# Peptides against a protein of PDB entry 5KEZ, part 224

Target 1, 320 residues: chain A of PDB entry 5KEZ
Amino acid sequence: NVAIYNPFRPWWERYQPVSYKLCTRSGNEDEFRNMVTRCNNVGVRIYVDAVINHMCGNAVSAGTSSTCGSYFNPGSRDFPAVPYSGWDFNDGKCKTGSGDIENYNDATQVRDCRLTGLLDLALEKDYVRSKIAEYMNHLIDIGVAGFRLDASKHMWPGDIKAILDKLHNLNSNWFPAGSKPFIYQEVIDLGGEPIKSSDYFGNGRVTEFKYGAKLGTVIRKWNGEKMSYLKNWGEGWGFVPSDRALVFVDNHDNQRGHGAGGASILTFWDARLYKMAVGFMLAHPYGFTRVMSSYRWPRQFQNGNDVNDWVGPPNNNGVI

## One batch from the design tools (peptide; made by RFdiffusion4, then SolubleMPNN)

Design b2_p24_5_s4 (from b2_p24_5, 12 letters changed)
Fold by OpenDDE base, seed 2:
Parts: structure tokens; sequence; C-alpha cells
Structure b2_p24_5_s4 (fold): chain B 320 residues (1-320), chain A 24 residues (1-24)
């Protein structure tokens, strides 16, 4: 991915890929392979956060400022390490003046235009699908158990399906023969938009962002909410079917206050309430649960915003 | 608003804007 030095190596640089090389701040491919093996051997499975909707930002300077030193040129849409070229992006398909998503009520824009400047891959093309599948299959062959698909809201469900159909079975060294990768898709659906979580049910589970948002209001006792109202927690609260839901109290985005859920989201900063929420989530039989493992950072609020929300995990001069 | 945008895109727009501003 792009190596960003101002601010110094923010966490979100990981979501601006320039290649599919397994060479990042976390280590190289050999180290990753070793980790996957060690984890699998003790029954811990690995799920990769796969960024397949886009490459890096269109405004990033060309060069070799990347975690593996690969050259890239956003201006010309040149990513030779893949390789991708201008033919592999949706620049010509997006009809907005800026080239970015301007109206989230237009599903076509949401999927064909750039997510806040991130170069949007033409996932309709078999070439692009195959390159992504190759990347994911390499991970499968290493021994990962599945994937979180980043920014799934911004991809056509059919394109995702086409990629998934190219995937290998899981590595038989650790998984039963014929096992399929576990797929869950990041879809932010709090209502009010044409894109729905249900559009993606055919590909795997989806994130239920209403879960953490609503649970936060209840635990905080906002608006007269009571714990007793959680009796029909799940589908009764308008959430997606349990067998399609991946649920969580917070994620890396809304933990920083600028994602889906707003101020209602509970985090480790409110330890007591957070433990209550996580405990309830783990005890209540709804959805597939995900527990956040985060870190403290030096929060500095200015005008209600944390100016240090970019701070990544503890690291040694940028190396985790 | 930033809050409304964040609700829709997970805060990506706000982060990118802040980053671009910091490059000036």
Amino acid sequence: as target 1 above (320 residues)
Amino acid sequence: SDEEIGRRDGGRFVRLRKWMESQK
C-alpha cells in the first residue's frame, strides 16, 4: 500500500493498495505464511481484510513510496505490480463531474464512481476479477479461512459473486476437503439509501451496523431506552437475518467517532459500559460476533474532533 | 455534514479531506 508520512504512517494507509504483494508494515510474505501456519496449528483461523474495490487515492504522488517499494502512478492509473492500467478503472463509467461519489441516493454512483478519491476498479472486467481472485487464492493457498470484503457497498454484488466463484477451496492441511472461504462484506446500511444489505446476502454475511448503534443507545439509557427492550433483540429490531449478520459493538472507523453509529457507539474508552455491551453481544444468540481488539492512542480533541484519530497501532518507527 | 457523510462511507471522506489539507 501507499506509505504515508504526513501524518506519520496512519492506520488508514492500509486501505490504499498499490499492489497485491504481501509486503506491508506488518511484515513480508514469509512472515505472514509463518503466522498463518502457527495460528492454524492451534485452531486460530485468519480472515483477511481484502481491499478489492479500489486502489490508492487519485491525488497521491507517483513514485515508489509504498510498503514494498513498488512503483505506481495514480494520475495515469498505472499499477505495474499487478498490473493495472487506465483500462482497468471506472473513470469512463462514472458520470459525475468530480469523478467521485456525489450522491449516495444514486446506486450507480455509489458503485461506479470513486469512493472519496480512491481509484475505482472496473470489477465488471474479467481481467480485473481474475487479478483479484489470484490475490485471494494465493491467501487461501497459504491457509487463510476467509475474507472481510472492504467497501462492499461500493461494488456490484454480481461482480463480487463473479470473483468469489473463482476462489479455491480452503487449504486441506487445516480444513476439511471442499471447505469454502468464510465471507463477510462491509456494507454500511443504516437505512435511507437505495443500496441494501440484502443485496449482498447471496455472497455471504454482511456487517450489521445498526447493532452497535442501537445497543449503544440502550446501554447508555438514551431516550428512555431500557435493557428490557432487548428481549426481541435481532430481527425484531429490524436487523438482517441472524444467519446473514456479522455483529460488533464497534469497529476501527466508528471507534473514532466518524463512522456509522455516531456518538452512541460504545468503545473501550467507556470501559464499564463497553464490557456490558460486549458481554450482552456474546451472550445473546444473534449473528456472528466480532470482538474488537484495539489500542489506546493520545486523543486530542479540538472542536469536538480528535485530531489524532489517524494514529495507528503501537509501532517501531512505522513497523508493527 | 461530516456526520452524515461519515454515516454513509465510514468516515473515509473526512479522513481523506483532513489528509489532503495536511499536505498543504
Scores: peptide ipSAE 0.404, ipTM 0.894, DockQ to the pose 0.616
Fold by OpenDDE base, seed 4:
Structure b2_p24_5_s4 (fold): chain B 320 residues (1-320), chain A 24 residues (1-24)
Amino acid sequence: as target 1 above (320 residues)
Amino acid sequence: SDEEIGRRDGGRFVRLRKWMESQK
């Protein structure tokens, strides 16, 4: 991915890829392979956060400022380490004046235009699908168990399916023969927009963002909410079907919102309430659970926003 | 600004934050 130095190596640089090389702040491919092997040998499975909707921001300077030193040029849509060119992006397909998503009530531009300037890949093309599948298959062959698909809301479900249909079975050294990768898709569906979580059920599980938001409100006793109201927690609260839900109290994005994570979201900053929420989540049968492991950073609030929300994990001069 | 934050993280938590604030 892009190496950003202003601010100094933010966490979000990871979501601006310039290649599919397994060479980042976390280490190189050999180190990753070693970790996957050691984890699999003791029954711990690895799921990769796969950024496949886009490449880096259109405004990033061209050059070799990347975690693996690969050259890239956002201005010309040149990513030779893949390789991608101008033919592999949705520049001509997006109909907005800016080239960015301007109206989230228009499902077409949500999927065909740039997410806040991030160069949008033309996932309708078999070439692009194949390059992504090659990346994911390499990981599968190493021994990963599945994937989180980043920014799934911004990809057509059919394009995602086309990629998934190209995937190998899991590595038989650790998984039963014929096993398929576990897929969960990041889709922010809070209602009021045309794109729905149900659009993606055919590809795998989806993130249920209503879970953490509503649970936080209840635990905080906002608006007269009581724990007793959780009697019909899950589908009874308007959440997606349990067998399609990936649930969580907080994630890396919403823990960086206003205050202790934004409105009702509970985080480690409010330790007592957070433990209550996580404990409840783990005890309740609804959905597939995900527990957050994060870190402290020097928060600095201005107008209700943490200006240091970019701060990455503890590191040695940018290397974790 | 919210727009700047959006560029950093792809606008994901900005939209979520605004929604959560409207639920108060």
Scores: peptide ipSAE 0.035, ipTM 0.691, DockQ to the pose 0.081
Fold by OpenDDE base, seed 5:
Structure b2_p24_5_s4 (fold): chain B 320 residues (1-320), chain A 24 residues (1-24)
Amino acid sequence: as target 1 above (320 residues)
Amino acid sequence: SDEEIGRRDGGRFVRLRKWMESQK
């Protein structure tokens, strides 16, 4: 991915890829293989956060400022390490003046235009699908158990399905023969938009962002909410079917206060309430649960905003 | 509002906006 130095190596640089090389701040491919092997050998499975909707920002300077030193040129849509070229992006398909998503009530814009300047891949093309599948299959062959698909809201469900149909079975060294990768899709659906979580049920599980938002409100006792109201927690609260839900109290985005759920989201900063929420989540049968493992950073609020919300995990001069 | 924007894109716009502003 792009190496950003101002601010110094923010966590979100990881979501601006320039190649599919397993060469990042977390380590090289050999180190990754080693980690996956060690984890699998003790029954811990690995699920990769796969960024396949886009490449890096369109305004990033060309060069070799990347985690693996690969050359890239956003201006010309040149990513030779893949390789991608100008024909592999949705520039001509997006009809907005800026090239970015301008109206989230237009599903076509949401899926065909750039997510805040991030170069949008033409996932309708078999070539692009194949390059992504090759990346994911490489990971599968290493021994990962599945994937979180980043920014799934911004991809057509059919394009995702086409990629998934190209995937190998899981590595038989650790998984039963014929096992399929576990897929869960990041879809932010709090209502009020044309794109729905149900659009993606056919591809795998989806993130249920209503879960953390509503649970936070209840635990905080906002608006007269009571724990007794949780008697019909899950589908009774308008959430997606349990067998399609990936649930969580917080994630890396809304932990920083600017993701889906707003101020209701509970985090480790509110330790007591957070423990209550996580405990409840783990005790309740609804959905597939995900527990956050995060880190403390030096929060500095200015005008209600944390100016240090970019701070990544503990590192040694940028190396994790 | 940042909250409304964050609701739809997971805060990506807010993060990138701040970054772009810092480059000025």
Scores: peptide ipSAE 0.430, ipTM 0.901, DockQ to the pose 0.623
Fold by OpenDDE base, seed 1:
Structure b2_p24_5_s4 (fold): chain B 320 residues (1-320), chain A 24 residues (1-24)
Amino acid sequence: as target 1 above (320 residues)
Amino acid sequence: SDEEIGRRDGGRFVRLRKWMESQK
């Protein structure tokens, strides 16, 4: 991915890829392979956060300022390490003045335009699909068990399906023959927009963001909410079907949401309430559960916003 | 700013945060 130095190596640089090389501040490919093997050998499975909707920001300077030293040029849409070129992006398809998503009530913009400047890949092209599939298949062959698909809301479900159809079966060294990768898709559907979580049910599970938000409200006793109201928790609260839901109390984004007026999302910063929420989630038979493992950072609130919300995870392998 | 936050995280967090704030 691109190396950002201002602020100094933020967490979000990891979501600005310039190649599909397994060479980041988290480690190199050999280290990753070793980790996957060791985990699989003790029954711990690995699911990769796959960024396949886009490459890095259009405003990033060209050069070799990347975690693996690969050259890239956002201005010309040149990513030779893949390789991608100007033919592999949706620049001509997006019809907004800025090239960015401007109206989230327009599904075509949401899927064909740049997400806040991130260069939007033309997933309609078989070439692009194949390059992504090759990346994911490499991971499958290493021994991963599945994927979180980042920014799935911004991809056409059919394009995702086309990529998934190219995927190998899981590595038979650790998985039964014919096993397929576990897929869950990050889709932020809180209502009010044309894109729905149900659009993606055919590809795998979907993140249910209403879960953490509503649970936080209840446990915080906001608006007179009571724990007793959780009796019909799940579909009874308007959530997606249990067999399509991936549920969580917080994630890396919304745990940084404490600001002016506060937020409903419970995090490790509110330890007691957070334990209650996580305990309830694990006890209640709704959805596939995900427990957050995060890190502390030096929060500094200014005007209701944490100015240090960029701070990345701890790193022991130096600045690469 | 919301724009800055959006640039950092692709705007996903900003939209979610605004929604969460409206639920209070």
Scores: peptide ipSAE 0.030, ipTM 0.681, DockQ to the pose 0.071; fails the geometry check

Design b2_p24_6_s1 (from b2_p24_6, 15 letters changed)
Fold by OpenDDE base, seed 3:
Formats: sequence, structure tokens, C-alpha cells
Structure b2_p24_6_s1 (fold): chain B 320 residues (1-320), chain A 24 residues (1-24)
Amino acid sequence: as target 1 above (320 residues)
Amino acid sequence: DDAKLDSRNTHLPSAIRKYEESLR
């Protein structure tokens, strides 16, 4: 991915890929393979956050400022480490003046235009699908158990399916023969927009962002909410079917006050309430549960926003 | 630039903002 130095190595640089090389702040491919092997040998499975909707931002300077030193040029859409070129992006398909998503009530813009300047891959192209599948298959062959698909809302479900149909079975050294990768898709659906979580059920589980948002209001006792109202928690609250839901109290986005849920989201900063919410989530049978393990950073609020929300995990000069 | 890149993970569509407001 892009190596960002201003601010200094933020957490979100990981979501700006320039190659599919397994060479990042966390380590190289050999170290990753070693970690996956050691984890699998003790029954701990690895799921990769796969960023496949886009490459890096269109305004990032060309050069070799990347975690693996690969050259890239966003301006010319040149990613030779893949390789991608200008033919592999949706620049000509997006009809907005800016090239970015301007109206989230237009499903076509949401999927064909750039998410906040991130170069949008033409996932309708078999070439692009194949490059992504090769990346994911390499990970599968190493021994990962599945994937979180980042920004799934911004990809056509059919394009996702086409990629998934190219995937190998899981590595038989650790998984039963014929096992398929576990897939969950990040889809932010709080209602009121044309794109629905149900559009993605055919590909795997989806993130249920209503879960953390609503649970936060209940635990905080906002708007007269009571714990007794959780009697019909799950589908009774308008959530997706349990067998399609991945649930969580917070994630890396909304613990910073962004990415759906806002101020209602409970985080480790509110330790007591957070433990209550996580405890409830783990005790309740609805959905597949995910527990967040994060870190503290020097928060500095200005006009209600943390100006240090970019701060990445503890690191040694950018290396985790 | 980099500030815009941070907005990727901080972006809230209008519908989400409205929903969040309703939760307060």
C-alpha cells in the first residue's frame, strides 16, 4: 500500500493499495506465512481484510512511496506491480463531474464512481477479476480461512460473485477437503439508501451496522431505551437474518466517530459500558460475532472531531 | 491529498448521518 508520511503512517494507509504484494508495515510474505502456519497449527484461523474495490487515492503523488517499494502513478492509473493501467478503472463509466461519488441515493454512482478519490477498479472486466482472484488465491493457498471484503457496498454483487467463483478451496493441510473460504462483506446499510445488505446475501455474510448503533443507544439509555426492549433482539429489530449477519459493537472506523453509528457507538474509551455491550453480544445467539481489539491514541478534540483519529497502532518508525 | 484519503474511512452518507442523528 501507499506509505503516507503526512500524517506519519496513519492506520488508513492500509486501505490504499498499490500492489497485491504481501509486503506491508506488518511484515513480509515469509513472516505472514509463518504467522498463518503457527496460528492454524493451534486452531486459530486467519481472515484477511481484502481491499479489492479500489487502488490508492487519485491525488497521491507518483513514485515508490509504498510499503514494498513498488512504483505507482495514480495520475496515469499505472500500477505496474499488478499490473493495472487506465483501462482497468471506471473513470470513463462514472458520470459525475468530479469523478467521485456525489449522490449516495444513486446506486450507480456508489458503485461506479470513486469513493472519496480512491481509484475505482473496473470489476466488470475479467482481467481485473482475475488479478484480484490471483491475490486472494495466493492467500488461500498460504492457509487463510477467509476474507472481509472492504467497501463491498461500492462493488456490484455480481462482480463480487464472479471473483468468488474463481477462488480455490481452502488449504487441505488445515481445513477439510472442499472447504470454501469464509466471506463477510462490509456493507453499510442503515436504511434510507437504495443499496441494501440483502443484495449481497448470495456472496456471504454482511456487516450489520444497525447492531452496534442500536445496542449503543440501549446501553447508554438514550431516548428512553431500556434493556428490556432487547427481548426480540436481532431480526425483531429489523436486522438482517442471523445466518447472514456479522455483528460487532465497534470497528476501526466508527470507534473514531465515523463510518456509521456516530456517537452511539460504544468503544474501549467507555470501558464499563463497552464491556456490557460486548458481554451481551457474546451471550446473545444472533449473528456471527466479532470482537474488536484496538489501541489507545492521544485524542485531541477540535469542534467535536478528534484531529488525531489518523493515529495508527503502536509502531517502531512505522513498522508494527 | 492525504487528508482526503483519511475521509475514505470517515465518510458518512446522508442517510447514515440522518440515522445517527435520530439515535441521539
Scores: peptide ipSAE 0.027, ipTM 0.605, DockQ to the pose 0.080
Fold by OpenDDE base, seed 2:
Structure b2_p24_6_s1 (fold): chain B 320 residues (1-320), chain A 24 residues (1-24)
Amino acid sequence: as target 1 above (320 residues)
Amino acid sequence: DDAKLDSRNTHLPSAIRKYEESLR
């Protein structure tokens, strides 16, 4: 991915890929392979956060300032380490003045335009699908168990399916023969927009962002909410079917006040309430559960916003 | 300039904004 130095190596640089090389601040491919093997050998499975909707931001300077030293040029859409070129992006399909998503009520903009300047891949092209599948298959062959698909809302479900149909079975050294990768898709659906979580049910599970948001209001006792109202927690609250849901109390985005949930989201900063929410989530039989493991950072609020929300995990001069 | 590159902080769908406003 792109190496960002202002601010100094933020967490979000991870979501600006310039190649599919397994070479980042966390280590190289050999170290990753070793970690996967060690984890699998003790029954811990690895799921990769796969960023396949886009490459890096269009405003990033061209050069070799990346975690693996690969050259890239966002201005010319040149990513030779893949390789991608200008033919592999949706610039010509997006009809907005900025080239970015401007109206979330327009499904075509949401999927064909840039997410906040991130170069949008042309996932309709078999070439692009194949490059992504090769990346994911390499991970499968290493021994990962599945994937979180980042920014799935911004990809056409059919394009995702076309990629998934190219995937190998899981590595038989650790998984039963014929096992398929576990897929869950990040889709932010709080209602009111044309793109729905149900559009993606055919590809795998989806994130249920209403879960953490609503649970937060209940645990906080906002608006007269009571714990007794959780009797029909799940589908009874308008959530997606349990067998399609991946649920969580918080994630890295809304832990920083971004994304879905707002101020209702419980985090480790409110330790007592957070433990209650996580305990409830783990005890209640709805959805596939995900528990957040995070870190503290020096929060500094200015005008209601944490100016240090960019701070990544503890590191040694940028190396994790 | 780099602030614009923080896509995780800026990509707030209208539905999320409306929901957050309702909680205020």
Scores: peptide ipSAE 0.026, ipTM 0.613, DockQ to the pose 0.062
Fold by OpenDDE base, seed 4:
Structure b2_p24_6_s1 (fold): chain B 320 residues (1-320), chain A 24 residues (1-24)
Amino acid sequence: as target 1 above (320 residues)
Amino acid sequence: DDAKLDSRNTHLPSAIRKYEESLR
């Protein structure tokens, strides 16, 4: 991914890929293989956060400022380490003036235009699908158990399916023969927009962002909400079917006030309430549960926003 | 613009935002 130095190595640089090489702030491919092997050997499975909707931001300077040193040029859409070129992006397909998503009520814009300037891959192209599948298959062959698909809302479900149909079975050294990768898709659906979580059920589980938002409201006792109202928690609250839901109290985005859930989202900053929420989530049978492991950073609020929301995990001069 | 990029996935439907604001 792109190496950002201003601010200094923010967490979100990881979501700006320039190649599918397994060189990151966390280590190289050999180290990753070693980690996956060691984890699998003790029954800990690895699920990769796969960033396949886009490459880096369109405004990032060309060069070799990346975690693996790969050259890239966002201006010319040149990512030779893949390789991608200008033909592999949706620049001509997006019809907005900026090239970015401008209206989230237009499903076509949401899927064909750039998410906050991130170069949008043309996932309709078999070439692009194959390059992504190659990347994911490489990870599968290493021994990962599955994937979180980042920004799935911004990809056409059929394109995702086409990629998934190219995936290998899991590595038989650790998984039963014929096992399929576990897929969960990040889709922010709180209602009110044309893109629905149900559009993605055919590809795997979907993140249920209503879960954390509503649970936060209840535990905070906002608007007279009570814990006793959780009697019909799950589908009874309008959530997706349990077998399609991946549930969580918070994620890295909404922990920082970004994205779905708003102020209702509980985080480790509110330790007591957070423990209650996580405890309830783990005790309740609805959905597949995900527990957040995060870190503290020096929060500085200005006009209701944390100006340090970019701060990444503890590191040694950028190396994690 | 890197400052713009750090706001990825920050979109919240307006209806939900208004609802959540009303709960404060």
Scores: peptide ipSAE 0.026, ipTM 0.585, DockQ to the pose 0.095
Fold by OpenDDE base, seed 1:
Structure b2_p24_6_s1 (fold): chain B 320 residues (1-320), chain A 24 residues (1-24)
Amino acid sequence: as target 1 above (320 residues)
Amino acid sequence: DDAKLDSRNTHLPSAIRKYEESLR
């Protein structure tokens, strides 16, 4: 991914890829392979947060300022480490003046335009699909068990399916022969917009962002909410079917006060309430559960916003 | 400029904003 220096190496630089090389501040490919092997050997499975919708921001300077030293040029859409060129992006499909998503009520913009300047890949192209599949298959061959598909809302479900159809079976050293990768898709659907979580059910599970948001209000006793109202928690609250839901109390985005859920989201900063929420989530049978493991950072609030929400995890290889 | 490239901080769909406001 790109190396961002202002602010200094933020966590979100990881979501601006310039190649599919396994070489980041989290480690190199050998270290990753070693970790996956060790984890699999003790029954811990690995799921990769895969950024496949886009490359880095269009405003990033060209050069080799990346975690693995790969050259890239956002201005010319040149990513030779893949390789991608100007033919592999949706610039010509997006009809907005800025080239960015301007209206989230326009599903075509949401899927064909740039998410906040991130160069949007032309996932309709078999070439692009194949390059992504090669990346994911490499991970599968290493021994990962599945994927979180980042920014799935910004991809056409059919394009995702086409990529998934190219994937190998899981590594038979650790998984039964013929096993398929576990897929869950990040889709923010709080209602009121044209893109729905149900559009993606055919590809795998979907993140249910209503879960953490609503649970937060109940645990916080906002608006007279009571725990007894959770009797029909899940589908009874208008959530997606249990067998399609991936549920969580918080994620890395809304933990920082942005994304879906707002102030209702419970985090480790609210330790007592957070434990209650996580305990409830694990005890209740609705959805596939995910527990957050995060880190502390020096929060600094200005006008209600944490100006240090960019701070990444502790790192001992800061030279890359 | 780099702050603008933080898609996680800047991405606030209308539905999310409306929903968040309703939770206050």
Scores: peptide ipSAE 0.025, ipTM 0.603, DockQ to the pose 0.060

